# Peptides against a protein of PDB entry 3T6J: the designs that were tried, part 75

Target 1, 375 residues: chain A of PDB entry 3T6J
Amino acid sequence: PIVESYIGFIESYRDPFGSRGEFEGFVAVVNKAMSAKFERLVASAEQLLKELPWPPTFEKDKFLTPDFTSLDVLTFAGSGIPAGINIPNYDDLRQTEGFKNVSLGNVLAVAYATQREKLTFLEEDDKDLYILWKGPSFDVQVGLHELLGHGSGKLFVQDEKGAFNFDQETVINPETGEQIQSWYRSGETWDSKFSTIASSYEECRAESVGLYLCLHPQVLEIFGFEGADAEDVIYVNWLNMVRAGLLALEFYTPEAFNWRQAHMQARFVILRVLLEAGEGLVTITPTTGSDGRPDARVRLDRSKIRSVGKPALERFLRRLQVLKSTGDVAGGRALYEGYATVTDAPPECFLTLRDTVLLRKESRKLIVQPNTRLE
Target 2, 372 residues: chain A of PDB entry 3T6J as posed
Amino acid sequence: PIVESYIGFIESYRDPFGSRGEFEGFVAVVNKAMSAKFERLVASAEQLLKELPWPPTFEKDKFLTPDFTSLDVLTFAGSGIPAGINIPNYDDLRQTEGFKNVSLGNVLAVAYREKLTFLEEDDKDLYILWKGPSFDVQVGLHALLGHGSGKLFVQDEKGAFNFDQETVINPETGEQIQSWYRSGETWDSKFSTIASSYEECRAESVGLYLCLHPQVLEIFGFEGADAEDVIYVNWLNMVRAGLLALEFYTPEAFNWRQAHMQARFVILRVLLEAGEGLVTITPTTGSDGRPDARVRLDRSKIRSVGKPALERFLRRLQVLKSTGDVAGGRALYEGYATVTDAPPECFLTLRDTVLLRKESRKLIVQPNTRLE

## One batch from the design tools (peptide; aimed at target 1 I85 N86)

Design b2_p25_2_s3 (made by RFdiffusion4, then SolubleMPNN; from b2_p25_2 with A1M A2T A14E E20A A23L E25A)
Fold by OpenDDE base, seed 2:
Parts: structure tokens; sequence; C-alpha cells
Structure b2_p25_2_s3 (fold): chain B 375 residues (1-375), chain A 25 residues (1-25)
């Protein structure tokens, strides 16, 4: 088998300032069949980047062909096991040197093992579909998230010599209609500038890219989905995201007004965006479970994903990117923290829903890392 | 950066570690 590994101070999720990497490492085996799908995605990446909802001036000037591999992890050392990885984490290096993407296939497989009777917060008529397509939809989401999420977007920079990597006279901010008024100076990075929100904000952008681009027929075709299957994959991917946004409340600490997990905060933000879109796209309804205790149901109207969801996500995603590109920390923080705020305001009453989420919390899954044997 | 689709695996608790050790024994 083809063996891959990495080791070092890589991910900074545990650093409050998003700057210091945690030591982690893995040894894994290449899944050739799944890697082939990601290679096709890579082959289409340059074209798919043009589908993102920002002007080319806000995208990387030069496409650098990345590597993308699906891996079955034999051993992983770290505080958390991701579903996918995009490295390096430095945006400047991603822009100038390129990047590598990894999907941890067997980690996803463990996550897919959901018993129908334990599946929370979904309508009964969605459960079977969800179980069937959760895995495949996650493959799509992870691929898009890593490759076209983390792998997309340009940072506007003024170097130490005063030169800009963009034309100050011609580049227009699509949100304001004005010339670019802010940028990264020499020595400033995404993480250093956005600090406490940097990780979650970037994850939110990447997740949003996944949802947005999974609507593109070419993406579904790359992963082998057509017709009704493609529509089901889209539906389940979006349904999973809105459900995850509700589940995310587990990782909010009301007393500290703090989020304990960057990805979950990101998913909650996306849920808020889609709820704000209205028009019956997403509905969260408090219910009573069969046990007589509080429960909830998340409903996503699949017929409104393209008509209501996509435009809402498009506007939001564009704002995320524009604020990121321009280094507008104040605007970015205002936007992101606004959606990340958890209150008990009606109609959602998220703090009350949090109690329900905690009540319905599933037992923590333990990932037992495999042994190898010679046959 | 890492992307986590669906279930997120938070930092292992002492209880998680103990459970894992018990399963490995």
Amino acid sequence: as target 1 above (375 residues)
Amino acid sequence: MTGVAGDVYPVATEEDLAAAAALAA
C-alpha cells in the first residue's frame, strides 16, 4: 500500500489567538478509488473557482494545482481527528507555493455509522434518506470544503516595499462599490489579524463554499451522482448542515459567551444565515419526544434550496470573502459575531434549544484506531 | 486547516481516554 504521514505543529484551533499550532501526526494508507474522485475534482478546480460568488480580483491570481488524496488512517495523534485537511495553513503560502488536501476516509466512515433510532432532530421521512446519503454527501462536502473552500480567495497585500498585489485604481469592492480601502500589511496574516475569530470564520467560509458549489452539476458528476441521486445528495448535504447548526449548540457555553469548537460555531452561523433567509427554507420546531421530554425537528424545504438558500448563502459567502480579502477585521467581526450570537430570543429561542440538544446528546463516539496484520 | 464534516471529535476527555484504554486491554 501507499503510505502517507505528516507530523508537526499544524493546526491552531486550540490557540485562543489562532496562531500557535498543536502538535499532531498521523500514519495512513492511500485509498486509491476515493482519491481518484478527488483528483477529478482537482482537475476541475480552476473552472469551479470561477463559480464562487466574488469577482476574479478577489480570487487567487494564479491557480496552483494541488494534491488531493483520500487516506485511511492507521494512527492519529492529536486532540481531534479531522475529516479533511488542507495544508499549509498560511494563506500567503497557499497563494504562492500551493497546497495539499487530504480526506480521512475511515474517520468519515465511523461518523457515518448512525443508527436510525438514535438519529436526532430529523423528520421521520428524512431519516432513511439521510442515512443513505450522509456518507456520500460528506465526501462531496469535504472535497469542496478543503479544495475550493480553504483553497480559494485572495488576500490583498501591501508588501514591505509598498507594492500592492492588486490594482488599487481598478479593483472595486463588490459590497460597497468603492475602491479597496483596507489590506494586509507586511507581516500581517489572516490569523494574526482576525485572531479569535480567524479559525471559525475560515471554517464557515469553507463550509459555505461546500454548500454553494455542491449545487453545481459538474461537482455531483465528478463524484458519480446524477439525476435523482444528485438531488438527494444535495438535499442531504444541506440538511446535514442545518442539523449540525442545531447540534452545534452543545459547544456553546452561555456563561462565558464562548464557543468551544470552531467548526460547530461555523455551522451555527450558517444555520442562522439560512434561517434569516426565511420563506420556509429552514424550520426548527420544538417538540415532545416519545419519552415525554423535550425534542426538536429540523425541516429543510428541498424545493427552496436553489431559490432561497443559494441566494442567501451567496450574499453571505461573498461578504465573508470580501471582508477576509480586505483585512476588514471590524466588519468581519461584526458580521460573524452577529450570526454567532446565541440568545433566547424568539422565534428560535436558541438557549432553550440548547437545553434540548444537551438532553438529546448522543454518547460520545470513541475512535479505536486499527491494527494491521499480515495475511 | 482541517475540515470536519458532520460529527466533530472534540478534545478527548479523561473519561474518553479511560474508556479507550479499557477497550484496548
Scores: peptide ipSAE 0.025, ipTM 0.516, DockQ to the pose 0.414; fails the geometry check
OpenDDE base, seeds 1, 3, 4, 5: peptide ipSAE 0.022, 0.025, 0.023, 0.019; ipTM 0.475, 0.478, 0.418, 0.501; seeds 1, 3, 4, 5 fail the geometry check

Design b2_p25_3 (made by RFdiffusion4)
Pose (drawn by RFdiffusion4):
Structure b2_p25_3 (pose): chain A 372 residues (1-112, 116-375), chain P 25 residues (1-25)
Amino acid sequence: as target 2 above (372 residues)
Amino acid sequence: SMREELEAAEPAAPADLTYLEVWGS
């Protein structure tokens, strides 16, 4: 459509429980030139789902070209203006017929060297160069194969299923599936507090995982002297964001105040666990004399260590999502999402520095439409 | 190359992009 639109109580992020949605609406025009560079990603999107750490039976049944667009926003009502979105938010529809992927083009043109804190003098160079371009990649993957992948196991009214039980097996356990989503049950209705952050984490993680693929970069025009940097800046940005996320964590209530930032911190911790000097947090000192920190990500160890930690992580997340296993899901997540002062990081002590170097986000003014 | 085009364009620092969110469920 020339004009793209949508509205309702949709994103569930701000419900302390995680079910009730917050009302919003948007009207934006579809840009053509930048969209083809996405429709490409849609065309070859079929194969990639099978590169995911879980078998094809643990994935959605068919596939689709649901849609991927680039929208210049006219009116976005509500609290915020996301860079990209995958909707409608009803999973059943996501598997049965389809969904849509939205990359808002003109919001980006808004959001783009001393404020590059927690980096090094190198780094921020590659950051300034490859952040914008890589942003499209991470977004495309986050929206398309982030939430585009995965399958829900639901018990329909009768004792039957939405799938064949005897032929499905859990790679982690080896047994046959003993858990699932029953009638009326949904992602939010079960995982609740964690559902948003957990699902987002999975999407970002698939983001990096497939951001390691030559083909996607060929779609975005990255290869050779190019294919490096953009991947690096992407991962580096992910680990840095994992550091900045401490600001949005409330230690007193032992509670996270956001899904995305918490999920980024989790991915950070998983990478730190992979160890092998791949990632480091150093309690440095800024030129101003105050405290500070430098995030160190060894790029040569990206495929040899980091990727395994990813596909094992995604495999677990997805496995627990399909069977709808909350116990394992939480125990696997809230354990990763835990914030403590234990070394050799001391995140409780780091958080202060994160708050000192903290940033307040900008404001996006919007135009109106007068009727003549 | 894409790198050479970016060096020639001399872009500003994209520190705000870290806080942008891509939504979905």

Design b2_p25_3_s1 (made by RFdiffusion4, then SolubleMPNN; from b2_p25_3, 10 letters changed)
Fold by OpenDDE base, seed 2:
Structure b2_p25_3_s1 (fold): chain B 375 residues (1-375), chain A 25 residues (1-25)
Amino acid sequence: as target 1 above (375 residues)
Amino acid sequence: SLREKRRAEKPPAPADLDYLEVAGK
């Protein structure tokens, strides 16, 4: 078997300022069969990057073909086990040297294992479909999230010599219509500038890329889905995201006005974006469960994903990228924290919904170290 | 114990595409 490992101070999710990495490491075995799917995605990555909703001037100047491997984790040391990894976490290195993508396949498998009777917040009619396609949709989402999410976008930089990596005279900010007015100076990084929101913001961008690009037939074809299956995968992927946004409320601490998990905050933000789109795209309805206690249902109108959801996500995702590229911390914070704010304001009453989420909280899944044997 | 307290404070593992939070975080 092909064994891969990494170790070090890698992820900064536990640092409130997004800068200090926690010690993390894993040992894993390459899953050749699953890796083949991601290789196909890599082969199409350069083309798919062009489908992202920002000008080429806001994308990497040169596409550097990354590696993408599916791994079965044997052991993992850290505070959390990722389903996917994109390294290095340095944007400058990603742009100039490239990156590697990893999907932790057996972690995903565990995450996808859900019993129908325990599946919360979905309509009954969606449960079977959700169960059927959750796994495949996650594969799509993880692949896009890592490769084209984390692996996309350009930071505008002025180096120590005063040279810019973009043409100040010709590059236009698509949001303002003006020339670029801010950038990263020498020594400034994504994490250093965006600090407290950097991790969650980037995860939100990556998740949004996944949702946005999964709508493209080419992406689904790469993963082996066509026709009705492809549409179901898309639907379930979006449904999973909006559900995740509701579940995310578990990780919000009202008393401290803070989020305890960057990915979940990101998912809540996406939920808010899609709710804001309106037109019946997403509906969260408080209900009463069979036990007589509060419950809720998330509904996603499949027919409005492309007509309502995609444009909303497009605009949002573009804004995320533009603000990231230009190092506009003030604008980025205003945008992101605006969507990340949790109040009890109607119609959503998110704090009340949070109580429901907590009430319906599922037991935490644990991953136990697997054993391998030679047969 | 500090460990028990941390476990109690850990929110359920979200359907985390990127991370399955280990109980305690």
Scores: peptide ipSAE 0.028, ipTM 0.472, DockQ to the pose 0.037; fails the geometry check
OpenDDE base, seeds 1, 3, 4, 5: peptide ipSAE 0.026, 0.027, 0.025, 0.023; ipTM 0.456, 0.496, 0.469, 0.462; seeds 1, 3, 4, 5 fail the geometry check

Design b2_p25_3_s2 (made by RFdiffusion4, then SolubleMPNN; from b2_p25_3, 12 letters changed)
Fold by OpenDDE base, seed 1:
Order: C-alpha cells, then sequence, then structure tokens
Structure b2_p25_3_s2 (fold): chain B 375 residues (1-375), chain A 25 residues (1-25)
C-alpha cells in the first residue's frame, strides 16, 4: 500500500485568531479507486476555474496542477479529524508553488453513517434520499471544496519593491466598477489581515464553491453521475449544507457571541445566504417531535436551486472573493459577520432553534483506528 | 489591539481543514 503521512503545526482553526497552528499528525493509506475520481477532477480544474463567478483577473495567473489523493486514515493525532485537506496553507505558496489536496475518505464514511431513525431535521420524504446520496455528495463537495475552493482565487499584492501582481490601470473590481483600491502589502497575509474571521471565511468560500460548481454537469459526470442521479446528488449536497447550517448552531456560544468551529460557522453563513434568497428555496419549520419536545425540519426546494439558489450563491461567492482578493477586511468582516450573527429574530429565531438543536443532539461519534488488512 | 498585533505578525499558514468529522452529524 501507498502510505502517506504528515506531522507538524498545520491547521490554525483552534486559534481564535486563526494564526497559530495546532500540532497534528496522521498516517494514512492511499485509496486508489477514489483517487482516480479526483484525478479526473484535477484534469478539468483549469476549465472549471473559469466557471467561478469572478473575472480571470481575480483568479490565479498561472494554473498549477495539484495533486489530489483520497486517503484512508489509520491514525490521526489532533483535536479533530478533517474530511479534506489542502496544503500548504499559505496562500502565496498556493498561488506560486502549488498545493496538494487530500480527501480523508474513511472519515467521510464515518460522518455519514447515520441511522435513519436518528437522522434529525429532515423531512421524512428526504431521509432515504439523503442517506443514499450523502456519501457520494460528500465526495463531490470535498473534491470541489479542496481543489477549486481552497485552490482558487488570487490575492492582489504589492511586494516590498512596490510592484503589483495585477495591472492597477486595467483591473476592475466587479462589485464596484472601479479600479482596485486595496491590496495586500508586503508581509501581509490572508490570516494576518482577516484574523478572527479568516479561517471561517475561507471555509465558507470553499464550501460555496462546492455548492456552486456541483451544479455544473461536467463535475457530476467526473464523479460518475448522470441524469436523475446527478440531480439527486446535487439536491442532497445542497440539502446537507442547509441542514449543516442548522446543526452549526450547536457550535455557537451565545454568551460569548462566539463560534467554536470555523466550518460550522461557514455553513451557518451559507444557510443564511440561502434563506435570504427567499422565494421558498429554504424553509426551516419548528415542529414538535414524537416525544413532545421541540424539533425542526429543513426543507430545500430542489426546483429552485438553479433559479434562486445559484444566483444568490453566485453573488455572495463573488463578493467573498473580491473582498478577499483586495484585502478589504472592513468589507469582508461586515459581510461575513453579518451573516454569521445569531439572534432570535423572526422568522428563523435562531437562538430558539439552537435550543432545539441541542435537545436533538446526538452523542459524538468516536472515531477509532480502523482495522486494515492486505488481501 | 490584538488584531493589530496579529496583523504585524506573519501568521502561520491558515488551517485548510475542509470538513471536520463533526460535519457529518
Amino acid sequence: as target 1 above (375 residues)
Amino acid sequence: SLREERRKAKPPPPSELDYLEVAGR
């Protein structure tokens, strides 16, 4: 078997300021079959990058073909096991030197191993579909998230010599219609500028890329889905995201007005974006469970994903990217924190929903070392 | 401010963890 490992101070999600890396390490075995799907995605990456909702001037100047591998984790040392990894985490290196993508396939398998009767917040009619396609949809989402999410976009930089990596005279901000007015100075990084929101913001961008691009027929084809199956995968992927946005409330601490998990915050933000789109795209309905206690249902109208959801996400995603590229921390923070705010305001009453989420919380799954054998 | 101090510090590379195990609940 092909064994991969990494070790060191890699991820900064546990740092409230998103700067200090947590010491992590893993040992994993390459899943060749799943890796082949990601290789196909990599082969289409250059073309798919053009489908992202920002001008080429906001994308990488040169396409760098990354590696993408699916791994089955044998052991992971850290505070949490990711489903996907994109390294290095330095944006400048990603843009100039390249990057590697990893999907931790067996982590995903554990994540979606939910019994139907314990599946919360979904309508009964969606449960079977969700169970059937959650895994495949995760593969799609993780692939897009890592490769085209984290692997996309350009930071506008002025180097120490005063040179720009973009043409100040010709590059136009698509949101303002004006020339670029802000950028990263020498020594400034994504994390240094955006600080407390950097990790979650980036995850939100990457997740949004996944949702946005999963609508592209070529993407579904790469993963082997066509026709009704492709539509179901899309639906379940979006459904999973909006459900995750609700589940995310578990990780919000009202007393501190703080999010304890960057990815969950990101998913909540996406939920808010899609709720804001309106038109019946997403509906969260408080209900009463069979036990007589509060419950809730999330509904996603699949017929409105393309007509309502995609445009909303497109606008939001473009805005995320533009603010990121230009280093507009004020604008970025205003946008992101606005959507990340949790109140009890109608109609959603998110703080009340949080109570419901907590009531319905299941015990955390314990991930243990898998049994491996050579056959 | 802590934010300003962090701005001056070369931040360690951001953690690019996409999905935590928690996402699957």
Scores: peptide ipSAE 0.028, ipTM 0.487, DockQ to the pose 0.037; fails the geometry check
OpenDDE base, seeds 2, 3, 4, 5: peptide ipSAE 0.022, 0.023, 0.026, 0.027; ipTM 0.493, 0.509, 0.495, 0.458; seeds 2, 3, 4, 5 fail the geometry check

Design b2_p25_3_s3 (made by RFdiffusion4, then SolubleMPNN; from b2_p25_3, 10 letters changed)
Fold by OpenDDE base, seed 2:
Structure b2_p25_3_s3 (fold): chain B 375 residues (1-375), chain A 25 residues (1-25)
Amino acid sequence: as target 1 above (375 residues)
Amino acid sequence: SRREELRKAKPPAPHELDYLEVAGK
């Protein structure tokens, strides 16, 4: 088999300021079949990047074709095992040198293993569909998240010599209608500027890209879905995300007013965005379980994904990108933390819902090191 | 300084960096 590995100070999720990398590493084998799908996605990436809701001036000047490989992890050393990886984590290097994408296929497979009777917070009518398409939808989401999420967008930079990587006279901020008024100076990075929100903010952006672009037929086709199947994959992907946003509450610590998991915070933010869109797109209903204890149901109106969800996500995603590109920390923090706040305010009463989530939490899944053999 | 802040910063609670829908510690 083809073996890949990486090791070093790579991810900064455990740094409260998002700057210091955690030492981690893995050894994995290439899944050739799944890698082929991601290669097709790579082949379409340049075109798909144009579908993102920001002007080309806010996108990378030149698309650098990355590698994208699906891997089955044999060993992973770290605080957690990701489903996908995009490296390097330096935006400047992503812009100038390119990047690599990895999907940890067997990690996703663990996530796919869902028992119907243990599946929480979904309507009965959605459970079978969710179980059927969760895996495929995850493949789509991870691919988009890594390649077109983390792999997209431009940082406006002024170098040490005072030169800009953008035309100050012609580039317009699509949110303000004005010229660019802020940028990254020499020595400033995404992580250094956005610090405490950098990781989660970026994950939120990447997740949003996934949701947004999964609506494109071309994307679904790349993954082998057409017609009703494609629509089901889309629905389940969005449904999974809104459900994840509810589940995310487990990782919020009310006493400290903080989040313990960047991805979960990101998912909650997306949930808040989609709830704010209103119009019956997303509904979270407190219920009583068969055991007489609090429960909840998440409902996503399939028919409103494109009409209500997409525009809401588009606006939000554009704002995320613009604020990121311009290094507008104040604006970015205001936006992101605004959606990341957890209160018990009606109608959602998220702190109350958190109690329900905790009551209904599932047992932790463990990944056990697999064995390999020749056939 | 940023560097000094980083030195003083306490690490957050351990968490998993994945797409798994699992309970936290």
Scores: peptide ipSAE 0.023, ipTM 0.451, DockQ to the pose 0.034
OpenDDE base, seeds 1, 3, 4, 5: peptide ipSAE 0.024, 0.029, 0.031, 0.023; ipTM 0.451, 0.463, 0.467, 0.457; seeds 1, 3, 4, 5 fail the geometry check

Design b2_p25_3_s4 (made by RFdiffusion4, then SolubleMPNN; from b2_p25_3, 10 letters changed)
Fold by OpenDDE base, seed 4:
Structure b2_p25_3_s4 (fold): chain B 375 residues (1-375), chain A 25 residues (1-25)
Amino acid sequence: as target 1 above (375 residues)
Amino acid sequence: SRREELLAAKPPAPHEMDYLEVAGR
């Protein structure tokens, strides 16, 4: 078997300022079959990057073919086990030197092992579909999230010599219609500049890329889904995201007005974006469970994903990227924190829903180190 | 400020950062 190992100060999610990496290490075995799908995704990456909702001037100048591997993790030493990884975490290096992507396939598989009776906040009619396609949809989402999410976009930079990596005269900000007014100076990074929102913001961007691009038939074909199966994978992927946005409330601390988990905050933001889109795309309905206690149901109208959801996500995702590229911290913070705000305002009453989420909270799964054998 | 609140808050427990497990619920 092909063995992969990573070690170092890598992820900064536990740093409130997003700067200091936590020591992490893992040993994994390459899953060749799933890696082949990701290789096909890589082969299409250059074209798929053009499908992202920002001008080419906000995308990397040159496509650098990355490595993408699906890994079965044997040992993971760290505070959290990710579904996927894109390294290095420095955007400047990603755009100039390239990057590597990995999907932790067996970790994803563990996440798929949800018992139907424990599956909260879904309509009964969606549960079987969700259980069936959660795994495949996660594979698609993680692949897109890492490769085309974290692997996309350009930072506008002025180097130490005063040179710009973009044409100041011709590049136009698609949101303002004006020339670029802000950029990263020498020594400034995404994390250093956006600080407290950097990690969650980037995760939100990457998740949004996943949702947006999973609508593309070519993506689903790469993963082996066509026709009704492809549509089901899309539906479940979006459904999972909106459900995750509700579940995210567990990780909000009202007393401190803060989020404790970057990815979950990101998912809540996406939920807010899709709720804002309206038109019956997403509905969260408080209910009463069989136990007589509060419950809730998330509904996603499949027929409105492309007509309502996609345009809403497109606009939002473009704004995220433009603000990131230009280093507009004020604008980025205003946008992101606006969607990340949790209140009890109607109609959603998110603080009340949070109580429901906490009430329906499931016990954490214990992930046990797997074994391998020669056959 | 949010920054001050974050600084004053206890770091999240490692298990709270295991987003994959959470997402799988």
Scores: peptide ipSAE 0.026, ipTM 0.475, DockQ to the pose 0.028
OpenDDE base, seeds 1, 2, 3, 5: peptide ipSAE 0.024, 0.022, 0.024, 0.018; ipTM 0.488, 0.475, 0.486, 0.439; seed 3 fails the geometry check

Design b2_p25_4 (made by RFdiffusion4)
Pose (drawn by RFdiffusion4):
Structure b2_p25_4 (pose): chain A 372 residues (1-112, 116-375), chain P 25 residues (1-25)
Amino acid sequence: as target 2 above (372 residues)
Amino acid sequence: TIEPGTTAVELGKSGMYTYDFLPDE
């Protein structure tokens, strides 16, 4: 459509429980030139789902060209203006017929070297160069194969299923599926507090995982003297964001104040666990003399160590999502999402530095439409 | 006709199905 639109109580982020949605609405015009560079990603999107760490039976039944667009925003009502979105928020529809992927083009043109804290003098160079371009990649993947992948196991009214039980097996355990989403049950209704952050973490992780693929970069025009940087800046940005996320964690209440930031911290911790000197957090000192930190990501070890930690992670997340296993999901997540002062990082002590170097986000003013 | 508005909104939105920006952007 020339004009794209949507509204309702949709994103569930701000419900302390995680079920009730926050009202919003938007009207934006579809840009053509930048969209083809996405519809491309849609065309070849079919294959990639099978590159995911879980078998095809653990994935949605068919596939689709649900849609991927680039929208110049006119009116976005509500608390915030996301860079990209995958909707509607009803999973059943996401599997049965489809969903949509939205990359807002003109919001980007808004959001773009001393504020590059927790990086090194190198790095921030590659950051300034490849952040913008890589942003489109991460968004594309996050929206398309982030939430586009995965399958829910639901018990329909009768004792039957939405799938064939005897032929489905859990790779982690080896047994046949003993858990699932029953009638009326949904992602939020079960995982609740964690559902948003958990799902977002999965999406971002698939983001990096498939951001390692030559094809996708060929779609975004990255290869050779190019294919490097963008991938690096992407991962580096992910680990740095994992560091900045401490600001949005409340230690007194042992509670996270956001899904994205928390998820990003989780991915950071998983990478740190992979060890092998791939990632480091150094309690340095800024030129101003105050405390500081430098995030060190060895790029040569990206495929040899980091990737395994990813596909094992995604495999587990997805496995527990399909069967709807909350116990394992939490135990696997809230354990990773835990914040403590234990070395050789001391996140409790780092958080202070993160708050000192903290940033306050900008404001986006919006135009109106007068009736003549 | 399109005219300048006075409504300001914070950059980005956190959520399950949305993609957010970094704080320093």

Design b2_p25_4_s1 (made by RFdiffusion4, then SolubleMPNN; from b2_p25_4, 9 letters changed)
Fold by OpenDDE base, seed 1:
Structure b2_p25_4_s1 (fold): chain B 375 residues (1-375), chain A 25 residues (1-25)
Amino acid sequence: as target 1 above (375 residues)
Amino acid sequence: VIVPGTRAVPLGKDGKYTVDFDPEE
């Protein structure tokens, strides 16, 4: 078997300022079969990058073919186990040197082994479909998230010599219609500039890329889904995201007005974006459970994903990227924190929903990391 | 990407590495 490992100060999610890496490590075995799908995605990456909703001037100047491998994790040491990784976590290096993507496939497989009767917040009609396609849809999402999410976009930079990595005269901000008015100075990084929102913002961008591009027929084809299956994978991927946005409330601390997990905050933001789109795309309905206590249901109208969801996500994702590229912290913070704000305002009443989420919180689950033997 | 609620924990008494789904524990 092919063994991969990493160790060191890698992820900064535990840093409130998003800059200091946590020391962690893993040992994993390459899943060759699943890796082949990701290699096909890599082969299409340059083309798929062009489908992202920003001008080429906001994309990497030169495409660098990354590595992408599906891994079965044997041992993981750290505070949390990821499902996907994109490294290095330095935007400059990603842009100039390239990056590597990994999917920890077996983590996903085990994490979603939820009994149907314990699956919360879904309509009964969606539960079986969700159970069936959650895994496959997540493979798609992780692939897109890592490769085309984290692996996309350009930061506008003025170097120490005063040179720009973009043409100031010709590059136009698609949101304003004006020339670029802000950029990263020498020594400024994504994390240093966006600080407390950097990690979650970037995860939100990457997740949004996943949702957006999973609608592309070529993507589903790469993963081996066609026809009704492809549509089901899309539906479940979006459904999973909006459900995750609701579940995310568990990780919000009202008294501190903060989020404890960057990815969950990101998912909540996406939920808010899709709720804002309206038109019956996403509905969260408070209900009463069989136990007589509060419950909730998330409904996603499949027929409105492309007509309502995609345009909303497109606009949002473009804004995320433009603000990121231009280093517009004020604009970026205003946008992101606006969607990340948790209040009890109607109609959603998110703080009330949070109580419901906490009430319906699943019992502790323990996943034992796999043992290996020679056969 | 992370799976919501997952947390790596040290080796258990049985010598196995585990992942906990409750990050608050």
Scores: peptide ipSAE 0.106, ipTM 0.534, DockQ to the pose 0.065
OpenDDE base, seeds 2, 3, 4, 5: peptide ipSAE 0.047, 0.054, 0.013, 0.029; ipTM 0.548, 0.562, 0.366, 0.376; seeds 3, 4, 5 fail the geometry check

Design b2_p25_4_s2 (made by RFdiffusion4, then SolubleMPNN; from b2_p25_4, 12 letters changed)
Fold by OpenDDE base, seed 1:
Structure b2_p25_4_s2 (fold): chain B 375 residues (1-375), chain A 25 residues (1-25)
Amino acid sequence: as target 1 above (375 residues)
Amino acid sequence: VIVPGTRQIPLGLDGKYTVDFDPEE
């Protein structure tokens, strides 16, 4: 078997300032069969990048073919086990040297063992589909998130010599219709400029890319889904995201106005975007559980994903990218924090919903090191 | 070690395998 490993200071999720890497390590074996799907995705990446809702001028000048591998984890040392990894975490290197994507396949498989009766916040008619397609849809989402999410977009930079990596005269901001008015100066990075929102903002962008591109037939074909199955995968992927946005409230601390998990904050933001789209696309309904205590249901109208959801997400995703590319911290913060704000304002009453989420919280799953044998 | 940007996606989109860390605690 092909063995993959890494060890060192890699992710900064546990740093209150999002800057210091946490020591982490894993040993894994390459899953060749699943990796083949990601290889097909990589082969289509250059084309799929063109489907993203920003001008080519906001995309990387040169496509660099990344590596993408599905891994079965043998051992993982860290505070949490990811489903996917995109490295390096340095934007400059990603733009100039490339990157590697990893999906922790067997970790994903373990998560699927949710008992139907314990599945919260879904309509009964969605539960079976959700259980069936959660895994496959998440494979799609992870692939897109890592490869085309984190792997997309250009930062406009002025180097130490005053040279720009874009044509100031010809590149137009698609949101304003004007020339580019802001960029990253020498020594400035995504994280240094966007600071407290940088990680979550980027995760939100990547998640949004996943949702947006999973609608593309070619993507579903790459993963082996066609016809009704493809539509179900799409539906469950979007449903999973909006549900996650509700679940995300667990990770919000009202007293500190703080999010404790970047991805969950991102998912909440996406939920807010899709709720804002209106037209019955997403509905969160407070209910009373069989135990007489508060509950809730999330409903996603499948028929409105493309007509309502996609355009809303397109606009949002474009704005995320444009603000990121131009280093517009003020605009980016205003946009992102606006959607990340948790209040008890009607109709959603998110703080009240948070209480419901906490009430319905499931015990955290424990992952133990597997006993792996060659058969 | 300063590592700008994190790029790990947690499992299942439900927070069960995510980092639960409140910097204010």
Scores: peptide ipSAE 0.028, ipTM 0.600, DockQ to the pose 0.060
OpenDDE base, seeds 2, 3, 4, 5: peptide ipSAE 0.020, 0.030, 0.022, 0.061; ipTM 0.491, 0.613, 0.573, 0.552; seeds 2, 3, 4, 5 fail the geometry check

